Peptides against a protein of PDB entry 3NZW. Designs and how they scored, part 29

Target 1, 212 residues: chain A of PDB entry 3NZW
Amino acid sequence: TTTLAFRFQGGIIVAVDSRATAGNWVASQTVKKVIEINPFLLGTMAGGAADCQFWETWLGSQCRLHELREKERISVAAASKILSNLVYQYKGAGLSMGTMICGYTRKEGPTIYYVDSDGTRLKGDIFCVGSGQTFAYGVLDSNYKWDLSVEDALYLGKRSILAAAHRDAYSGGSVNLYHVTEDGWIYHGNHDVGELFWKVKEEEGSFNNVIG
Target 2, 222 residues: chain B of PDB entry 3NZW
Amino acid sequence: QFNPYGDNGGTILGIAGEDFAVLAGDTRNITDYSINSRYEPKVFDCGDNIVMSANGFAADGDALVKRFKNSVKWYHFDHNDKKLSINSAARNIQHLLYGKRFFPYYVHTIIAGLDEDGKGAVYSFDPVGSYEREQCRAGGAAASLIMPFLDNQVNFKNQYEPGTNGKVKKPLKYLSVEEVIKLVRDSFTSATERHIQVGDGLEILIVTKDGVRKEFYELKRD

## One batch from the design tools (peptide; made by RFdiffusion4, then SolubleMPNN)

Design b1_p11_7_s3 (from b1_p11_7, 6 letters changed)
Fold by OpenDDE base, seed 2:
Structure b1_p11_7_s3 (fold): chain B 212 residues (1-212), chain C 222 residues (1-222), chain A 11 residues (1-11)
Amino acid sequence: as target 1 above (212 residues)
Amino acid sequence: as target 2 above (222 residues)
Amino acid sequence: GFPPSVREWYL
């Protein structure tokens, strides 16, 4: 898996691959690694598929309950804290989760929290999470600026996942791309890595390690 | 050293059509290199137009299916005989599986039915309850032999329109029930040739708006 | 771990 999220002047970009594996077996190329908790809040998945899917779905329910009880959307800080508290209760039990909780509230603005099954909870501007995270960081860190245009930011997110899909055997399938603003998240499509690779190679003159 | 799990072999396969879905399984049950049964059905009609199979360790599979059937029964009791939707069934099965997260059911689970729009639906589960809706899925012993075939023949992977120099993919389209049955039969006959844990018989459950139909075909018995 | 025929998914 490779997931990433970063803050910039235009909000948050979230980009993820879609491969699941079982050992050397490619279990799926079409897994949805982003949960849409509400129109303003996203969760990303890396690690055990069941652990992530089950508990992030559970988190969605908790966020909805908060909204019903308090008559306002849950903060990104509170949502991420609920998840971190939950996984901490299972510390040592063998859960495997690397998650990002990304969203916008009027109180917080655009916000990203990293939460993993070790109980780590971090607020930050840039995170890459998964087996391909270092490959994504290589591209992302090289090109990231706060002042990126929305178009350039979207491309950078997509391009970083593509780099990870190229080098990480456990990442691939497609890129799912999101832009989060004060108006909520916007889905920017599913981009098949096979097609995207050749397009990017041609347009950039990149990936010259591969003969076309 | 005690091992609580067994492996009873077999293979299962689900394919969703436009207005139907199929779930198929061979009827061979084995332990190690011995055939326990040449006809032990492993695909079940669970009611509400949902068919289910949990392939791997048969004791766990049977237990899971039994629990799900009971869940359907209680759903009717609690909700005035409301039909359980396939998506709700999938969520319920996730909870059944994940409820044993630390002592999992040793099975690959597939369910098939129609979604609320009447479209064919196949859901696949790992042993601990992650799930995905897919157009097709193979599970069990010969899944690695069948799934690539389905990628090619159901999802048309690596197929391009002639004369386009590989620039235009073969368009996705739904297959007819007859075409799907052919693919299922070809999948299992091929798997039987190459895998000792697959064979004897093939049972196919076809789900349409009119209910569940069963078909049976002989497989090699060697 | 699970055998290849029955394996948990990892992302």
Scores: peptide ipSAE 0.519, ipTM 0.835, DockQ to the pose 0.732; fails the geometry check
Fold by OpenDDE base, seed 1:
Structure b1_p11_7_s3 (fold): chain B 212 residues (1-212), chain C 222 residues (1-222), chain A 11 residues (1-11)
Amino acid sequence: as target 1 above (212 residues)
Amino acid sequence: as target 2 above (222 residues)
Amino acid sequence: GFPPSVREWYL
């Protein structure tokens, strides 16, 4: 898996691959690694598929209950804390989760929290999470700046996942891309790596290690 | 060293069509190199137009299917005989599987039916309850032999329009029930040739708006 | 070991 999220002047970009593996077996190329918790809140998945899918779905329910009880959306801080508290209760039991909780509230603005099954909870502006994270960081860090246009930011997110899909055997399939603003998240499509790779290579003149 | 799990072999396969879905399984049940049964069905009609198979360790599979059937029963009791939708069934099965997260059912679970729009649906589960809706999925002993074939023949992977220099993919289209059955039969006959844990018989459950139909075909018995 | 079809999926 490779997931990433970063804050910039235009909000938050979230980009993820879609491969699931079972050892050396490609289990799926079409897994949804982003949970749409509410129109303003996303969760990303890396690690055990069932652990992430089950508990982030559960998190969604908790967030909805909060909204019903409190008559306002849950904060990103609180949502991430709920998940963090939950996985911490299972510390040592063998859960495998590397997650990002990304969203917007009026109180917080655009916010990203990293939460993993080790009990770590971090607020930050840039995270890459998964087996391909270092590949994604290589591209993302080299091109990131706060003042990116929305278009450039979307491309950078997509391009970073593509780099990871190229180099990480456990990442691939497609890139799912999101843009989060004060008006909520916007889905920016599913981009098959098989097609995206050649498109990017042609347009950038990159990936010259591959003969096409 | 005690191993709580067995492996009873077999293979299952689900394919969703436009207005139907198919879930098929061989009827061979084995332990190690010994055939326990040449006809032990592993694909079940669970009611509400949902068919289910949990392939791997048969004891776990049977237990899971029984629990799900019971869940369907109680769903009817609690909700005035409301039909359980396939997506709700999938969520329920996730909870059944994840409820044993730390001592999992040793099975690959596939269910098939129609979604609320009447379109074919196949859901696949890992042993601990992650699930995905897909157009096709193979599970069990020969899944590694069949799944690439399905990628090619159902999802048309690596197929391109002739004369386009690989620039235009073969378009996706739904397969007819006849085409699907043919693919299923070819998949299992091929798998039987190369895998000792697959053979004897093929049972295919076909779900349409009219209900569940069952077909049976002989496989090699060697 | 478990066959791929009966192993948990990892992201």
Scores: peptide ipSAE 0.512, ipTM 0.821, DockQ to the pose 0.894; fails the geometry check
Fold by OpenDDE base, seed 4:
Structure b1_p11_7_s3 (fold): chain B 212 residues (1-212), chain C 222 residues (1-222), chain A 11 residues (1-11)
Amino acid sequence: as target 1 above (212 residues)
Amino acid sequence: as target 2 above (222 residues)
Amino acid sequence: GFPPSVREWYL
């Protein structure tokens, strides 16, 4: 898996691959590694598929209950804390989760929290999570700046996942891309790595380690 | 050391059509290198037009299917005989599986049916309850032999329109029930040739708006 | 641990 999220002047970009594995076996190329908790809040998945899918779905239910009880959307801080508290209770039990909770509230603005099954909870502007995270960081860090246009930011997110898909055997399939703003998240499509790779190679003159 | 798990082999396969879905399984049950049964069905009609198979350790599979059938029964009791939708069934099965997260059911589960729009639906589960809706999925002993074939023949992977220099993919389209059954039969006959844990018989459950029907075909008994 | 035919998915 490779997931990433970063803040910039235009909000948040979230980009993820779609491969699931079982050892050396490619179990799926079409897994949804972003849960749409509500129109303003996303969760990303890395680690055990069932752990992430089950508990982030559970998180969605907790967030909805918050809205019903408090008559306002849950904050990104509170949502991430609920998940963090949950995994902390299971510390040592063997859960495997590397998650990012990304969203927008009027109080917080665009916000990203990293939460993992070790009990770590971090607020930050840039995170890459998964077996391909270092490959994604290589591209993302090299090109990131706060003042990116929305178009450039979307491309950078997509391009960083592509780099990871290229080098990490456990990442691939497609890139799912999101843009989060004050108006909520916007889905920016599913981009098959097989097609995207050749397109990017041609347009950039990159990936010269591969002969076409 | 005591091992709580066994492996009873076998293979299962689900394919969704436009207005139907198919779930198929061989009828061979084995332990190690011995055939326990040449006809032990592992695909079940669970009611509400949902068919289910949990392939791997048969004791766990049977337990899971029984629990799900019971879940359907209680759903009717609690909700005035409301039909359980396939998506709700999938969520329920996730909870059944994840409820044993730290001592999992040793099975690969597939269910098939129709969604609320009448479209064919196939859901697959890992042993601990992650699930995905797909057009097709193979599970069990010969899944690694069959799944790539399904990628090519159901999802048309690596196929391109003639004359486009490989730039235009073959368009996705639904397969007819006859085409699906052909693919299922070819999958299992091929798997039987190359895997000792697959064979004897093939049972296919077809789900349509009119209900569930069954077809049976002989496989090699070697 | 699961037999090779039955494995949990990892992302």
Scores: peptide ipSAE 0.519, ipTM 0.830, DockQ to the pose 0.712; fails the geometry check
Fold by OpenDDE base, seed 5:
Structure b1_p11_7_s3 (fold): chain B 212 residues (1-212), chain C 222 residues (1-222), chain A 11 residues (1-11)
Amino acid sequence: as target 1 above (212 residues)
Amino acid sequence: as target 2 above (222 residues)
Amino acid sequence: GFPPSVREWYL
């Protein structure tokens, strides 16, 4: 898996691959590694598929309950804390989760929290999470600026996942791309890596380690 | 050391069509290299137009299917005989599986039916309850032999329009029930040739708006 | 552990 999220002047970009594996077996190339908790809040998945899917769905329920009780959307801080508290209670039980909770509230603005099954909870501007995270960071860190245009930011997110898909055997399939703004998240499509790779190579003159 | 799990072999396969879905399984049940039964059905009509199979350790599979059937029963009691939708069934099965997260059911679960729009639906589960809706999925012993074939013949992977220099993919389209049955039969006959845990018989459950029908075909018995 | 025929999915 490779997931990433970063804050910039235009909000948040979230980009993820779609491969699931079982050892050397490619279990799926079409896994949805972003859960749309509500129109303003996203969760990303890395690690055990069942652990992430089950508990992030549970998180969605908790967020909805908050909204019903408090008559206000839950904050990104509170949502991420609920998940963090939950996984911390299971510490040592063998959960495997690397998640990002990304969203927008009037109180917080665009916000990203990293939460993992070790009990770590971090707020930050840039995270890459998964077996391909270092490959994504290589591209993302080299090109990131706060002042990126929305177009450039979307491309950078997509391009960073593509780099990871290229080098990480456990990442691939497609890139699912999101832009989070004050008006909520916007889905920017599913980009098959097989097609995207050659397109990017041609347009950039990159990936010269591959002959094509 | 004591191993609480067995492996009863077999293979299952689900394919969704436009207005139908199929879930198929061989009828061989084995332990190690011994055939326990040449006709032990493992694909079940669970009611509400939902077909289910949990392939791997048969004791776990049977337990899971029984629990789900019971869940359907109680759903009717609690919700005025409301039909359980396939997506709700999938969520319920996730909870059944994940409820044993730390002593999992040793099974690969597939369900098939129609979604609320009347479109064919196949859901696949790992042992601990992650699930995905797909157009097709093979599970069990010969899944590694069948799944690449399904990628090519159901999802048209690596197929391109002639004369386009590989630039235009073969368009996705739904297969007819006849085409799907042919693919299922070819999949299992091929798997039977190459895997000792697959054979004897093939039972196919076809789900349409008119209900569930069953077809049976002989497989090699060696 | 599990026999290799059935495995959990990892992302």
Scores: peptide ipSAE 0.519, ipTM 0.828, DockQ to the pose 0.687; fails the geometry check

Design b1_p11_7_s4 (from b1_p11_7, 4 letters changed)
Fold by OpenDDE base, seed 2:
Structure b1_p11_7_s4 (fold): chain B 212 residues (1-212), chain C 222 residues (1-222), chain A 11 residues (1-11)
Amino acid sequence: as target 1 above (212 residues)
Amino acid sequence: as target 2 above (222 residues)
Amino acid sequence: SFPPAVQEWWL
């Protein structure tokens, strides 16, 4: 898996691959690694598929309950804390989760929290999470700046996942791309890595390690 | 060292059509190199137009299916005989599987039915309850032999329109029930040739708006 | 760990 999220002047970009594996077996190329908790809040998945899917779905329920009880959307800080507290209760039991909780509230603005199954909870501007995270960081860190246009930011997110899909055997399939603003998240499509690779190679003159 | 799990072999396969879905399984049950039964069905009609199979360790599979059937029964009791939707069934099965997260059911689970729009639906589960809706899925012993075939013949992977120099992919389209049955039969006959844990018989459950139909075909018995 | 045919999925 490779997931990433970063803050910039235009909000948050979230980009993820879609491969699941079982050992050497490619279990799926079409897994949804982003949960849409509400129109303003996303969760990303890396690690054990069942652990992530089950508990982030559970988190969604808790966020909805908060909204019903408090008549206000949950903050990104509170949502991420709920998940962090939950996984901490299971510490040592063998859960495997690397998650990002990304969203916008009027109180917080655009916000990203990293939460993993060790109980680590970090607020930050840039995170890459998964087996391909270092490959994504290589591209993302080299091109990131706060003042990116929305178009350039979307491309950078997509391009970083593509780099990881190229180098990480456990990442691939497609890129799912999101832009989060004060108006909520916007889905920017599913981009098949096979098609995207050749397009990017041609347009950039990149990936010259592969002969066309 | 004690191993609480067995492996009863077999293979299952689900394919969703436009207005139907199929779930098929061979009827061979084995332990090690011995055939326990040449006809032990592993695909079940669970009511509410949902068919289910949990392939791997048969004791775990049977237990899971029984629990799900019971869940359907209680759903009716609690919700005035409301039909359980396929998506709700999938969520319920996730909870059944994940409830044993630390001592999992040793099975690959597939369910098939129609979604609330009447479209064919196939859901597949890992042993601990992650699930995905897909157009097709193979599970069990010969899944690695069948799934690539389904990628090619159901999802038309690696197929391009002739004369386009590989620039235009073969378009996705739904397959007819007859075409799907052909693919299922070809899948299992091929798997039987190459895998000792697959064979004897093939049972196919076909789900339509009119209910569940069963078909049976002989497989090699060697 | 489970054998590949019935192994849990990883992301």
Scores: peptide ipSAE 0.466, ipTM 0.811, DockQ to the pose 0.758; fails the geometry check
Fold by OpenDDE base, seed 4:
Structure b1_p11_7_s4 (fold): chain B 212 residues (1-212), chain C 222 residues (1-222), chain A 11 residues (1-11)
Amino acid sequence: as target 1 above (212 residues)
Amino acid sequence: as target 2 above (222 residues)
Amino acid sequence: SFPPAVQEWWL
């Protein structure tokens, strides 16, 4: 898996691959590694598929209950804290989760929290999570600027996942791309790595380690 | 050293059509290198137009299917005989599986039916309850032999329109029930040739708006 | 972890 999220002047970009594996077996190329908790809140998934899917779905229920009880959307801080508290209670039990909770509230603005099964909860502007995270960081860190246009930011997110898909055997399939603003998240499509790779190679003159 | 799990072999396969879904399984049950049964069905009609199979360790599979059938029963009691939708069934099965997260059911689970729009639906589960809706999925012993074939013949992977220099993919389309049955039969006959844990018989459950029907075909009995 | 025949999915 490779997931990433970063803040920039235009909000948040979230980009993820779609491969699931079982050892050396490619279990799926079409897994959704972003959960749409509500129109303003996203969760990303890395680690055990069931752990992430089960508990982030549970988190969605908790967020909805918050809205019903408090008559307002839950904050990104509170949502991430609920998940963090949950996994901390299971510390040592063997859960495997690396997640980013990304969203927008009027109080917080665009916000990203990293939460993992070790009990770590971090607020930040840039995170890459998964077996391919270092490959994604290599591209993302090299090109990141706060002042990126929305178009450039979307491309950078997509391009960083592509780099990871290229080098990490456990990442691939497609890139799912999101843009989060004050109006909520916007889905920016599913980009098959097989097609995207050749397009990017041609347009950039990159990936010269592969001959076409 | 005690191993709580067995492996009873077998293979299962689900394919969704436009207005139908198919879930198929061989009828061979084995332990190690011994055939326990040549006809032990592992695909079940669970009611509400939902068919289910949990392939791997048969004791765990049977337990899981029984629990799900019971869940359907209680759903009717609690909700005035409301039909359980396939998506709700999938969520319920996730909870059944994840409830044993730290001592999992040793099975690959597939269910098939119709969604609320009447379209064919196939859901697959890992042993601990992650699930995905797909057009097709193979599970069990010969899944690695069949799944790539399904990628090519159901989802048309690596197929392109002639004369486009590989630039235009073959368009996705639904397969007819007859086409699906052909693919299922070819999948299982091929798997039987290359895997010792697959064979004897093939049972296919077809789900339509009119209900569940069954077809049976002989496989190699070697 | 699981035996290879029936293994959990990883992302």
Scores: peptide ipSAE 0.470, ipTM 0.810, DockQ to the pose 0.633; fails the geometry check
Fold by OpenDDE base, seed 1:
Structure b1_p11_7_s4 (fold): chain B 212 residues (1-212), chain C 222 residues (1-222), chain A 11 residues (1-11)
Amino acid sequence: as target 1 above (212 residues)
Amino acid sequence: as target 2 above (222 residues)
Amino acid sequence: SFPPAVQEWWL
């Protein structure tokens, strides 16, 4: 898996691959690694598929309950804390989760929290999470600027996942891309790596290690 | 060291069509190299136009299916005989599987039916309850032999329009029930040739708006 | 551990 999220002047970009594996077996190329908790809140998945899917779905329910009870959307801080508290209760039990909770509230603005099954909870502006995170960071860090246009930011997110998909055997399939603003998240499509790779190579003149 | 799990082999396969879905399984049940049964069905009609199979360790599979069937029953009791939708069934099965997260059912689970729009639906589960809706899925012993074939023949992977220099992919289209049945039969016939845990018989459950139909075909018995 | 056919999926 490779997931990433970063804050910039235009909000938050979230980009993820879609491969699931079982050992050296490619289990799926079409897994949804982003949960749409509400129109303003996203969760990303890395690690055990069932752990992530189950508990982030549960998180969604908790967030909805908060909204119903408090008549206000849950904060990104609170949502991430709920998940963090939950996984911490299971510390040592063998859960495997690397998640990012990304969203917007009026109080917080665009916000990203990293939460993993080790009990770590971090607020930050840039995270890459998964087996391909290092590859994604290589591209993302090299090109990241706060002042990126929305278009450039979307491309950078997509491009970073593509790099990881190229180098990480456990990442691939497609890139799912999101843009989060004050108006909520916007889905920016599913981009098959097989097609995207050649497009990017042609347009950038990159990936010259691969002969087309 | 004690291993609490057995492996009863077998293979299952689900394919969703436009207005139908199929779930097929061989009928061989094996332990190690010994055939326990040449006809032990592992694909079940669970009611509400949902068919289910949990392939791997048969004891776990049977237990899971029984629990799900019971869940369907209670759903009817609690909700005035409301039909359980396939997506709700999938969520329920996730909870059944994940409830044993730390001592999993040793099975690959597939269900098939129609979604609320009447379209064919196949859901697959890992042993601990992650699930995905897909157009096709193979599970069990020969899944690794069949799944690539399905990628090619159902999802048309690596197929391109002739004369396009590989630039235009073969378009996706739904397969007819006849085409799907043919693919299923070819899949299991091929798997039987190369895997000792697959054979004897093939049972196919076809789900349509009219209900569940069952077909049976002989496989090699060696 | 589970064989690939019945192994837990990882992301």
Scores: peptide ipSAE 0.465, ipTM 0.798, DockQ to the pose 0.803; fails the geometry check
Fold by OpenDDE base, seed 3:
Structure b1_p11_7_s4 (fold): chain B 212 residues (1-212), chain C 222 residues (1-222), chain A 11 residues (1-11)
Amino acid sequence: as target 1 above (212 residues)
Amino acid sequence: as target 2 above (222 residues)
Amino acid sequence: SFPPAVQEWWL
């Protein structure tokens, strides 16, 4: 898996691959690694598929309950804390989760929290999470600027996942791309790596390690 | 060291069509190299036009299916005989599986039915309850033999329009029930030839708006 | 751990 999220002047970009594996077996190329918790809040998934899918779905329920009880959307801080507290209770039990809770509230603005099954909870502007995270960071860090246009930011997110899909055997399939603004998240499509790779290679003159 | 798990072999396969879905399984049950039964059905009609199979350790599979059937029953009791949708069934099964996260059901689970729009639906689960809706999925002993075949023949992977220099993919289209049945039969006959844990019989459950139909075909008994 | 046929999915 490779997931990433970053803040920039235009909000938040979230980009993820779609491969699931079972050892050397490619279990799926079409897994949804982003949970749409509400129109303003996303969760990303890396680690055990069931752990992430189950508990982030559970998180969605908790966020909805918060909204019903408090008559206000849950903050990104609170949502991430709920998940963090939950996984911390299971510390040592063998859960495997690396998640980013990304969203917008009027109180917080665009916000990203990293939460993992080790009990780590971090607020930040840039995170890459998964087996391909270092590959994504290589591209993302090299090109990131706060002042990126929305178009450039979307491309950078997509391009960073593509780099990871290329180098990480456990990442691939497609890129799912999101842009989060004050008006909520916008899905920017599913981009098959098999097609995207050649397009990017041709347009950029990149990936010259591959002949074809 | 106590090992609570066995492996009873077998293989299952789900394929979704436009207005139907199929879930098929062989009827061989084995332990190691011994055939326990040549006819032990492992694909079940669970009601509400949902068919289910949990392939791997048969004791776990049977337990899971029984629990799900019971869940369907209680859903009717609690919700005024409302039909359980296939997506809700999938969520329920996730909870059944994940409820044993730390002592998992040793099975690969597939369900098939129709979604709320009447479209064919196949959901597959890992042992601990991650799930995905797909057009096709193979599970069990010969899954590694069948799944790549399904990628090619159901989802037309690596197929391109002639004369396009590989630039135009073969367009996706739904398969007819007859085409799907052919693919299922070819899958299982081929798997039977190459895997000792697959054989004896093939049972196919076909789900349409009219209900569940069963078909049976002989496989090699070697 | 599980054999490949029934192994847990990893992201």
Scores: peptide ipSAE 0.465, ipTM 0.813, DockQ to the pose 0.763; fails the geometry check

